# Designs tried in a protein design run: peptides against a protein of PDB entry 4N78. Part 178

Target 1, 186 residues: chain A of PDB entry 4N78
Amino acid sequence: HFQVICRLLGYQGIAVVMEELLKVVKSLLQGTILQYVKTLMEVMPKICRLPRHEYGSPGILEFFHHQLKDIVEYAELKTVCFQNLREVGNAILFCLLIEQSLSLEEVCDLLHAAPFQNILPRVHVKEGERLDAKMKRLESKYAPLHLVPLIERLGTPQQIAIAREGDLLTKERLCCGLSMFEVILT
Target 2, 155 residues: chain B of PDB entry 4N78
Amino acid sequence: MAELQMLLEEEIPGGRRALFDSYTNLERVADYCENNYIQSADKQRALEETKAYTTQSLASVAYLINTLANNVLQMLDIQASQLRRMESSINHISQTVDIHKEKVARREIGILTTNKNTSRTHKIIAPANLERPVRYIRKPIDYTILDDIGHGVKW

## One batch from the design tools (peptide; made by RFdiffusion4, then SolubleMPNN)

Design b2_p20_4_s1 (from b2_p20_4, 13 letters changed)
Fold by OpenDDE base, seed 2:
Structure b2_p20_4_s1 (fold): chain B 186 residues (1-186), chain C 155 residues (1-155), chain A 20 residues (1-20)
Amino acid sequence: as target 1 above (186 residues)
Amino acid sequence: as target 2 above (155 residues)
Amino acid sequence: SDEKRVQEALDTLMRLSKLR
């Protein structure tokens, strides 16, 4: 599903969706969640000492239940606050999954374009073979597929310009060094 | 452009008119040949003349048709070439627009991105100064120092 | 004569064919 979304929206669509999600998250965090946190802080016991271990696990649990009783009984916390937190969580997860899906799509595009852009995979050299010789053979094999040089040789000036720009756009992808998710986490 | 215009406005219509005129002339030739054959005492000569006129007429018509056909084909080729050029121009514009749109889109999404912290695997250069484990030299605890404090009866 | 007319017509056709 996320792959389809990425394909349908493209970079522009993804940007718009991400911006809107960020706005929503910001609104939730600075508004409703902040208000609930403030309220919770007011209701929180000022002094919560660790119960003695001698009370055992059940006693300790009861102690904390008692200390947090007012918080647990706050009905709006369960219905509104937790829902908002879920929404924030879902938004974060959505952003993560979109980025991952986009990265996969970009990697696929890069891989498909590589033979046409003089990007050769590192060949595993068996013992005794010169890496340089193998690479040279590969370069020679794929040289006719290099799109930009081919168009530069055979194309019109306009076609050459478009090809160069297209080549640049193909090479420059977010997955090469950019992360959207890190921006969301800040 | 001038060639196409000439073909469309002059050559092809002219060829069509010529062909129509040839039809009229052929009818006259046919009528003449028929009458000549009926009226001639020498039917063999009349037949030979008819054959000659028929051959000549057919050749002329064939030439007119061929010329007209070639002009039409040429006209179509020119038009096809023009369409191809237009298509190329449209494609160029379309590609330019697409590239521009893509650049804009990338700028927009780029604002929402930060550089991946390539955790440079700092080669934890193991500090070369492996502090040599100070060999714990177990100094044997000489308990003989305590011999003087206890009521050990020397015997 | 009809013969002359036919010849003229044929000649005209021939001329038209050569001009193109």
Scores: peptide ipSAE 0.024, ipTM 0.627, DockQ to the pose 0.008; fails the geometry check
Fold by OpenDDE base, seed 3:
Structure b2_p20_4_s1 (fold): chain B 186 residues (1-186), chain C 155 residues (1-155), chain A 20 residues (1-20)
Amino acid sequence: as target 1 above (186 residues)
Amino acid sequence: as target 2 above (155 residues)
Amino acid sequence: SDEKRVQEALDTLMRLSKLR
């Protein structure tokens, strides 16, 4: 699904969606969530010591429930605050998955473009074969597919310019060194 | 352009008129030959004359048709060439626009990106914030990333 | 049609030309 979304939206669409999500997240964090956090901080016990181990797990849990009674009884926490946190979480996950999907698409594009951009695959040398000879054979095989040189030879100046620009755009991808998710986490 | 105009305005219409006239003339020639043969006391001579007229008429028509056909073909070739040029121009414009749109899109998404090796301490950059330069990966690309696709394992 | 007329004329001529 995310792959389809990436294909449909493209860079422009993804950017727009992510921007809007960031706005929503910001609004949630700075608004409702912040307010609840402040309220919770006010009602938090000032002194809460670790209970004795002799109480056992149930007793310890009960102790903490008692200490946090006011928080647990805060009905709006479950209904509003947790919902907002869920929304934030979903937004973050969405961004992550979109980025991952986009990266996969970009890698595929790079792979498909490679033969046309003088990018040769890794060569496995068998016994008795020379790496240089094999590489030369591959170069010869793919030489006719090199798009930019081909157009430079046969095309108009305008076509050459377009080909070069296209080649550059094809090579420059986010997956090579850029991350959107890191920005989202900041 | 001048050649095309000449073909359209002079040569082809002229050829069509000539061909039309030839049809009329052929009919007249045929009538003449038929009557001449019937009325002539010297049938052999009349026949030879008819043969001569027939040959001449056929040759003339063939010439006219050939000339007209060639002119039409030439016209079509010129028009085809013009269309190809127009198509090329349109394609160029389209490609230019597409590239531009792509660049714009990449700028926009680029604002939302940071270097993977950069510390996580960077502030979220708002789309409207022009302070951050458009980050295109202009450095040599490590294509080892493709290893995940080929072997399922990143090298 | 004009084409038909031409063809008829040509046919007439051809018929005549075959007379020997």
Scores: peptide ipSAE 0.025, ipTM 0.597, DockQ to the pose 0.009
Fold by OpenDDE base, seed 4:
Structure b2_p20_4_s1 (fold): chain B 186 residues (1-186), chain C 155 residues (1-155), chain A 20 residues (1-20)
Amino acid sequence: as target 1 above (186 residues)
Amino acid sequence: as target 2 above (155 residues)
Amino acid sequence: SDEKRVQEALDTLMRLSKLR
């Protein structure tokens, strides 16, 4: 499960894995796939006109099949090239799924941490209730859970520093403004 | 440290020795009292002397036990305090290391990321130089992304 | 104790950040 993988690897592990995958993808694209593409371009018909629509879909398909017969019959294309393309595809999908899973995990973490960081949810005001009063009540309710203020009040300077850094790290997540997948596609 | 050392090396061993000596002495006193009572023509006097020695001996032992107990308790308190300090120090170091490791990890993964809010029009400029420390632009955490998830909690 | 409470708070914070 990708969620478990994300939890086990953490940011560091995910970074390492993605870097390696990118290297693999790059190697495949610049190596074997590129060579096959070049070869295919050489054997491609120079002129392939769209057949008349009167031939119907089967006739058109047959026409193109005939024009590309040499390519389709190229055994190495089916075995090596398609395998490499599959590997690239799998790598991309893997990265996508990891990012999605990570994003979900981060969102959950943010939600769990919110009460401890003085982050209050948007309050739905029922009819007859004052928004301000409700917000104040919520603030008062969760005030004892605010960790950083507690530590600032009772802790040593070193503890306060750690608390602030930890708080910042808790708040800063990739899902809040960063995308990895876009980089992978580039 | 000096106090703990004194407790461990001098006071507690000394107290234990004193208690042991007291035991030996008590045995001698008991023998003396017994013999004195048997040999004395004045049994009442001998009995009173025995009572006096018994009271004194018991008081002495009680004092020695109390002193030793207090010293041991003090030693334990000092040791507990030292352990707490050490624990605090270790925790501090551990937390610092963890934070540092996480920062490093985040920098590494950050290199593999691009800003989501980049307008569609901005050509995904692949950061040309992989080596450029992608300045982790601390964008204000937009928690609005959580708005869609949080709507389910009817408080 | 206040010290214990602070330590617990720090531990909680570290857990929330998944640093530990």
Scores: peptide ipSAE 0.416, ipTM 0.750, DockQ to the pose 0.633
Fold by OpenDDE base, seed 5:
Structure b2_p20_4_s1 (fold): chain B 186 residues (1-186), chain C 155 residues (1-155), chain A 20 residues (1-20)
Amino acid sequence: as target 1 above (186 residues)
Amino acid sequence: as target 2 above (155 residues)
Amino acid sequence: SDEKRVQEALDTLMRLSKLR
C-alpha cells in the first residue's frame, strides 16, 4: 500500500502529506499534549522515592500505583492525551513507512536507469576471466543504451540541456544521502 | 512559408481550374469530332483526325493531372514538415515544464530532509571477555597436606 | 531519422526519471 501511495503521490505529493502531518503533530504537541503534560507535572508527587526492594515487585507496583493514583484516575489522560499520543505515533510511523517505501522505489528507479546512464554493475569475475576484458564487453554491450552521449552527439543544444538535467534528476535521489525521518525526529 | 502559400493560393487552385477548363474543352472537341465524322464524306480521314484529337486531349489531361498531383504532394510534404517542427517545439516545452515541476517538487521535499548520518555502527564489540562468573570451583581443600604434620608418637 | 532517435532517447530518459 505504501509503495502505491509513493508512486501515486510522487515527490510533490509526499512532501505535501509530510508537511501536513508535521503541522498536525506540532499542533498536537504544542496544544493538548503540552497542556496535559503541564497538568501532570502539577499533580506529580514532588518526592517519589524508590521504595525499598523489600517490598518486592508487587509492592513496588502498588506503591507507584498509589503515588500515581490521582494521575491514573485523571480520566482525560486516558481518553484525550493517549489518543493524541497515538495520533502522533501513527503520524511518525506513517512518515517512516512512506520514506522506506520511497527509498525502495528510488532504488528500483536507479537500478532501471543505470544501464542507460553508463553505470555498470560490479562485475563478478569468475575464475580465469580477465576483469578488464569482461568490463570492456559490458561497456560495449551497453554503449548503445547511453542516452546522454547519444543526445549530445545528435541533438540540439536545447535537447542536450534537457537531457543533462534529466540525467541529473535521475541520478539524484533521496535514498542516495537524504533522510526525511531524521528531520521529523528532531 | 512563401512556397506553401503559393501552392495553396495559386498553383493548386489554378491547376484545378485548368483541369475543369480542359474538361469543358474536351466536350467541345468530342462534339466537333462527332459532327465532323457525320458530315465528312471521307470517314477514314475523319476517324484519323478524331484519333489525333483524342490522343492530344488525353495527353493534355494527363499532364494537368500530373502537375496538380505533384503540387498537392509538395504541399502535403511542406505541411508535414511544419507539423513535425511544431511537435518538436511542443515536446521541448513540455519536457522543460516537467523538469521544472520536478525541481520544484524536489525543493519542497528537500526542505524536509537531512543528510543521512552514516553512523559508523561501531560494532559494539561485545566485550569478548564475558567475565565468566569465576565459578568458584570449590577446589576441595586437600587436607592430606596436613597429614604429615601430626607427630603421631608411634607407640 | 536522427531526430526521431533523439526524441525517443529523450522520452526514454524522461520515463526513467519518472517525469512523464
Scores: peptide ipSAE 0.428, ipTM 0.774, DockQ to the pose 0.540

Design b2_p20_4_s2 (from b2_p20_4, 11 letters changed)
Fold by OpenDDE base, seed 4:
Structure b2_p20_4_s2 (fold): chain B 186 residues (1-186), chain C 155 residues (1-155), chain A 20 residues (1-20)
Amino acid sequence: as target 1 above (186 residues)
Amino acid sequence: as target 2 above (155 residues)
Amino acid sequence: SAEEQVQQALETLRQLMHLR
């Protein structure tokens, strides 16, 4: 399960895995795949005209099959090239799923931390209640839970520093503005 | 530290010795009282004297035990306080290390990230190899992303 | 009896001495 993997690896582990995957993908793309693509380009028919639509779908398929017969019969394409492409695809998929799982965990963490960080949920105002009164009530209700102010009042300077840093780290998550997958696709 | 040392090296051992000495003395007092009662022509006086010695001895032993117990309790309290301070220090160090590790980890993963708000123009920006200082652009955390998820908790 | 009281007191003293 990707969620479990994210929890076990943490940010550091995920970073390491992603870096290694990127290296593998780069190696596959610049190496074997590129060579096969070059070879395929050399054997591709220079002039492939669109067959007349009158031949119907089967006829068109047969035409292209005939034109690409040499490529289709190229045994190395089916075995090595497709395997490498599959590996690249799996790596991309893995990165996507890891990012999604991480994002979900981060969102959950943010939601759990919100009451302690003076982040109030959007209040659904029932018909007839004043928004301002409800907000004030909620603020008053959650005020004692504000961790940093509480520690600032009761804690040692060292505890205050740690609390502030922890608060900052809790607030600053990747899901709030950063994407890993876009970098992978680049 | 001086108080703890005094308790460990002087007060508690001294109290134990005093209690031991009291034992020896009580035996002598008991023997004396027994002999005095047997030999005395005035049995009532001898009895009263024995009662007095017994009361005094009990009071003395009770005092010694109480003093020793209090000293031991004080010693334990000081030690407990020291352990708590050590624990606090260790926890502080541990938390500091964890925060540091987390910061390092986030920097590492941050290098692998781009800003989501980057305009759809797929400009294949060639990863400029330059160690661009990952300007952690502290973009204000737009919690509006959470707005779509948080709808469920009708408090 | 007074003698029994003395003996009891002495025994109590002896018991206190054996509480080591």
Scores: peptide ipSAE 0.031, ipTM 0.605, DockQ to the pose 0.009; fails the geometry check
Fold by OpenDDE base, seed 3:
Structure b2_p20_4_s2 (fold): chain B 186 residues (1-186), chain C 155 residues (1-155), chain A 20 residues (1-20)
Amino acid sequence: as target 1 above (186 residues)
Amino acid sequence: as target 2 above (155 residues)
Amino acid sequence: SAEEQVQQALETLRQLMHLR
């Protein structure tokens, strides 16, 4: 689904969606969540000592439940605050998954374009074969497919310019060194 | 452009007129040949003359048709070439617009990106809680148990 | 037969010219 979304929206659409999500997240964090956090901080026990290990995990949990009883009983925390946190979480996950999907699409595009851009894969050389000979054969095989040189030879100046720009746009992808998710976390 | 105009305004209409005139002339020639054959005492000579006129007329018509056809073909070729040029121009504009849109889109998304190699410099400064955290040896919670609960993200 | 051929040719020519 995320791949389809990436294909449908493109770079611009993804950018718009992410910007809006960031706005929503910011609004939630600075508004309702912040208010609840402040309120919770006020009601938090000032002194909460770690219970003795002798109580075991259940006893420790019960101890903390008792200490936080007032917080747990705060109905608005469960209904409003947790819902907002869920929304924030979903937004973050959405952004992550979109970025991952986009990266996959970009890699695929790069791979598909590679033969046309004189990007040759590293060929595994079997024992006894010269790497140079194989590379030369590959170069010779794919030489006619080099788009930019072909257009430079046969095309108009305008076509050449477009081909070069297209080639550049094809080569330059986000997956080569850019991350959107890091921005979202900031 | 001048050639196309000449074809459209002069050569093709002229050829059509010539062909029409040839029709009228052929009818006259046919009538003449028929009458000449009937009235002539030397039928063999009249026949040979009719053959000659027929051959000449056929040749003339063939020439006129061929000339007209060639002119029409030439006209169509020129028009086709013009259309191809227009198509090329439209394609060029379209491609230019697409490239521009792509550049804009990339700029927009680029604002939302950072370099992956940026060192995690912002250490979440854990508030130095001065109190000696009692070494709670948390047993590593095997989170693999949660792998089954995760509702599959629809890709 | 030659006369008929010529007559047919002439008629064909007339027909061809009428179609244009």
Scores: peptide ipSAE 0.033, ipTM 0.608, DockQ to the pose 0.009; fails the geometry check
Fold by OpenDDE base, seed 2:
Structure b2_p20_4_s2 (fold): chain B 186 residues (1-186), chain C 155 residues (1-155), chain A 20 residues (1-20)
Amino acid sequence: as target 1 above (186 residues)
Amino acid sequence: as target 2 above (155 residues)
Amino acid sequence: SAEEQVQQALETLRQLMHLR
C-alpha cells in the first residue's frame, strides 16, 4: 500500500502530505497533549516515595494504583489523550513507512538506471584475476548503453540539454543521503 | 512551405484539370478514329493510325496519372514531415515542463529532509599504546626479617 | 489480330474513362 501511495503521489504529493502531517502532529503536541500533560502534572503527587520492597509486588502495585488513582480515573485521559497519542504515533509510523517505501523505490530506480549512467557494480574478483581488467571489460561492455554520451553524439543540442538534466535528476535521489524521518523526530 | 503550397494550390489541381482535359480529348480521338476507319477505303492504314493515336493517348494519360500521383505522394510526405516536426517540438516542450515540475517537487520535499548522519564508523583506532600490562612481579615476601623479633632461643 | 487488340485497347480506355 505504501509503495502504491509513493508512486501515486510522487515527490510533490509526498511533500504535501508530510507537511500536513507535521502540522497535525505539531498541533496535537502543542495543543491538546500539552494541556493534558499540564493537567496531569498538577494532579501528580508531589512526593512519590518508592515503597519499601518489603510490601511485595502486590503491595507495591496497590501503592502505585492508589497514588495514581486520580490519574487513572480521569476518563478524558483514556478517551481523548490516548487517542491523540495514537494519532501522533500513527502519523510518525506513516512517515517512517512512506520514507522506507520511497527509499526502496528510489533504490530500484537507481539500480535500473545504473547501466545507462556508467555506474558499474563492484565485481567480485576471484583470486588471481585483476580487478582492473574485469572493470575495464565491464566498462567496455556497457559503454554503448551510456545514454548521455550517446545523445551527445547523435542528438540535437536541445536533446542533449534535456538528457543531461534528466540524468542529473535520475542520479540525485533522497536515498543517497537525505532523511525525512529525522526531520520529523526533531 | 512554398513547395507544399505550390503542390496544393497549383500542381495537384492543375494535374487534375489536365487529366480531365485529356479525357475529353481522348473521346474526340476515339470518335475520329472510328469515323476514319468506317470512311476509309484503306482500312489497314486507318487501323495503323488508330493504333498510333491510341498508343500516344495511353502514354499521355499514363504520364499525367503518374505525375499527379507523384505530386500527391510528395505532398503527403511533406505533410508527414511537418507533423513529425510538430510532434518533436511538443515532446520537447513536454519534457522541459516535466523536468521543471520535477525540480520544483524535489525542492519542496528537500525542505523536509536532513542529511543522513552517516555514522562514520570512526575506526576506533585502538590507541596503539596498549599500555603493556605492568607485569606484577611478585616479590617473594622474605619472612626471614621476622626471625629476629621472635623469642627464638638460639641454641 | 491487331484489329482486335486495338479494339480492346480502345474499350479499355473507354472503361477507364467511365470509372471516374
Scores: peptide ipSAE 0.031, ipTM 0.616, DockQ to the pose 0.008; fails the geometry check
Fold by OpenDDE base, seed 1:
Formats: C-alpha cells, structure tokens, sequence
Structure b2_p20_4_s2 (fold): chain B 186 residues (1-186), chain C 155 residues (1-155), chain A 20 residues (1-20)
C-alpha cells in the first residue's frame, strides 16, 4: 500500500503530505498534549516515597494506586490525551513507512537506470577469473546503452541538455544520503 | 515554409489548371486529327501526323501528371516534416516542464530531509530552526545500500 | 472526372492510331 502511495504521490505529493503531518504532530504536541502533561505534572504527588518492602507487592501496588488515583481516574487522559498520542504515533509510523517505501522505489529506479548510466554491478569473481577481464567485458557489453554519451553524439544541443539534466536527476536520490524520518524525530 | 506556400498556392493549383487545359487541348487535337484523316486524300500521311500529335500530347500529359504528382508528394513530405518538428518541440517543452517540476518537488522534499548521521550517538539534536540551505551534497551514490534489497543476482 | 476524361481522350487517340 505504501509503495502504491509513493508512486501515486511522487516527491511533490509526499512532501505535501509530510509537511501536513508534521504540522498536525506539532499542533498536537504543543497544544493538547502539552496542556495535559502540564496538568498531570501539577497533580502528581510531590513526594512519592517508596513504601517499606514489608508491605509486600500487593501493598506497594495499592499504595501507588492510591497516590496516583487522581491521575488514573482522569477521564480526559484516557479519552483525549491517549487518542492524541495515538494520532502522533500513527503519523510518525506513516512517515517512516513512506520513507522506507520511497527508498525502495528510488533503489529500483537506480537499478533500472544503471545500465544506461555506466554503472556496473560489482561482479562476483568466480575462482580463476580475472576481475579486470570481466569488468571490461561488461563495460563493452553495456557501452552501447550509455544514454548520455549516445545523445551527445547523435542528439541536438537541446536534447543533450535534457539528457544531462535527466541523468543528474536520476542519479541524485534521497536514499543516497538523506533521511526525512530523522527530521520528523527531531 | 515558403516552399510549402508556393506548392499550395501556385504550383499545385497551376499544375491542376495546366492538366485541365491539356485535356481541352487533347480534345481539340483529337478532333483535328479525326477531321484531317477523313478529309485527306493521303490517309497514310494523315495517320502519321495523327500519331505524331498523339505521341506529343501523351508525352505532355504524362509530364504534367508527373510534375503534379511530384509536387503533391513534396507537399506531403514537407507537411510531414513540419509535423515531426512540431512534435519534437512539444516533446522538448514537455520534458523541460517535467524536469522543472521534478526539481521543484525535490527541493520541497529536500527541505524535509537531513543528512543521515552515521554517528552512533542519537544526539537528540534540537530542531535547529536553521533553514539549512539544502546543500546538495553531491555525495557519491553509494550503491552498497542496494546490496540488501536485491535478490543476490549471482552474477 | 478529369482523369476519366483524359483517359477517354487517350483511348480515342489510341483508336485513331490503330486506324489503318
């Protein structure tokens, strides 16, 4: 599903969605969640001493339950605050999954473009074969597919310019060194 | 463009008119030859003259048809070439627009990205509000990232 | 029609050429 979304939205659509999600998350964090956290901090017992171990586990639990009774019984915490936190969590997860899906698509694009851009895979050298000879053979095999040199030789100046720009755009992908998710976590 | 205009406005219409006139002339020549053959005491001479006129007339018509046909073909070739050029221009514009849109999109999404810090320490870097100029760090495309995604095509 | 007329004229001329 996320892969399909990435394909449909493209970079522009993903950027818009991410920006809007960030706004929503920021609004939730700085608004409702912050207010609830402040309220919770105010109602938190100032002094919560560890009960004596002599009370046993049930007694200790009852003690903390009593001390936190006001927090646990805070109805708005369960309904509104947790819902907002869930929304934030979902937004973060969505961003992560979108980025992962986008990275996969970019990788696929790079792989598909590689033969046309003089990018050769690292050949596993079988025992007894010279790496250099294999690489030369591969280079020779794919040389006619090099798009930019081909267009530079046969194309018009305008076509050459477009080919170069297209080549650059194909090579420069986010997955090569950029992360959106790190920005979201920040 | 000038050649196409000349073909459309002058050469082809002129050729059509010439062909029509030639038809009218052929009819006159035929009538003349028929009458001459009937009235002539020397029928053999009249026949030879008719053959000569017929050959000349046929050659003339053939020439006119050939010229007209060539002009029409030339016109079509020019039009086809113009259409191809137009198509090429449209494609060029379309590609330019697409590239531009892609660049804009990449800039927009780039603002939402940061460099992957290889540093182990998850420093909670405070959102530096700094509009960090999207430094297009031309980092060499590390294709090693692709190693984990592909079914190991055992080359 | 013009082509047909030319063809008819040509045929007529051909017939004239075969008059012996």
Amino acid sequence: as target 1 above (186 residues)
Amino acid sequence: as target 2 above (155 residues)
Amino acid sequence: SAEEQVQQALETLRQLMHLR
Scores: peptide ipSAE 0.037, ipTM 0.619, DockQ to the pose 0.008; fails the geometry check

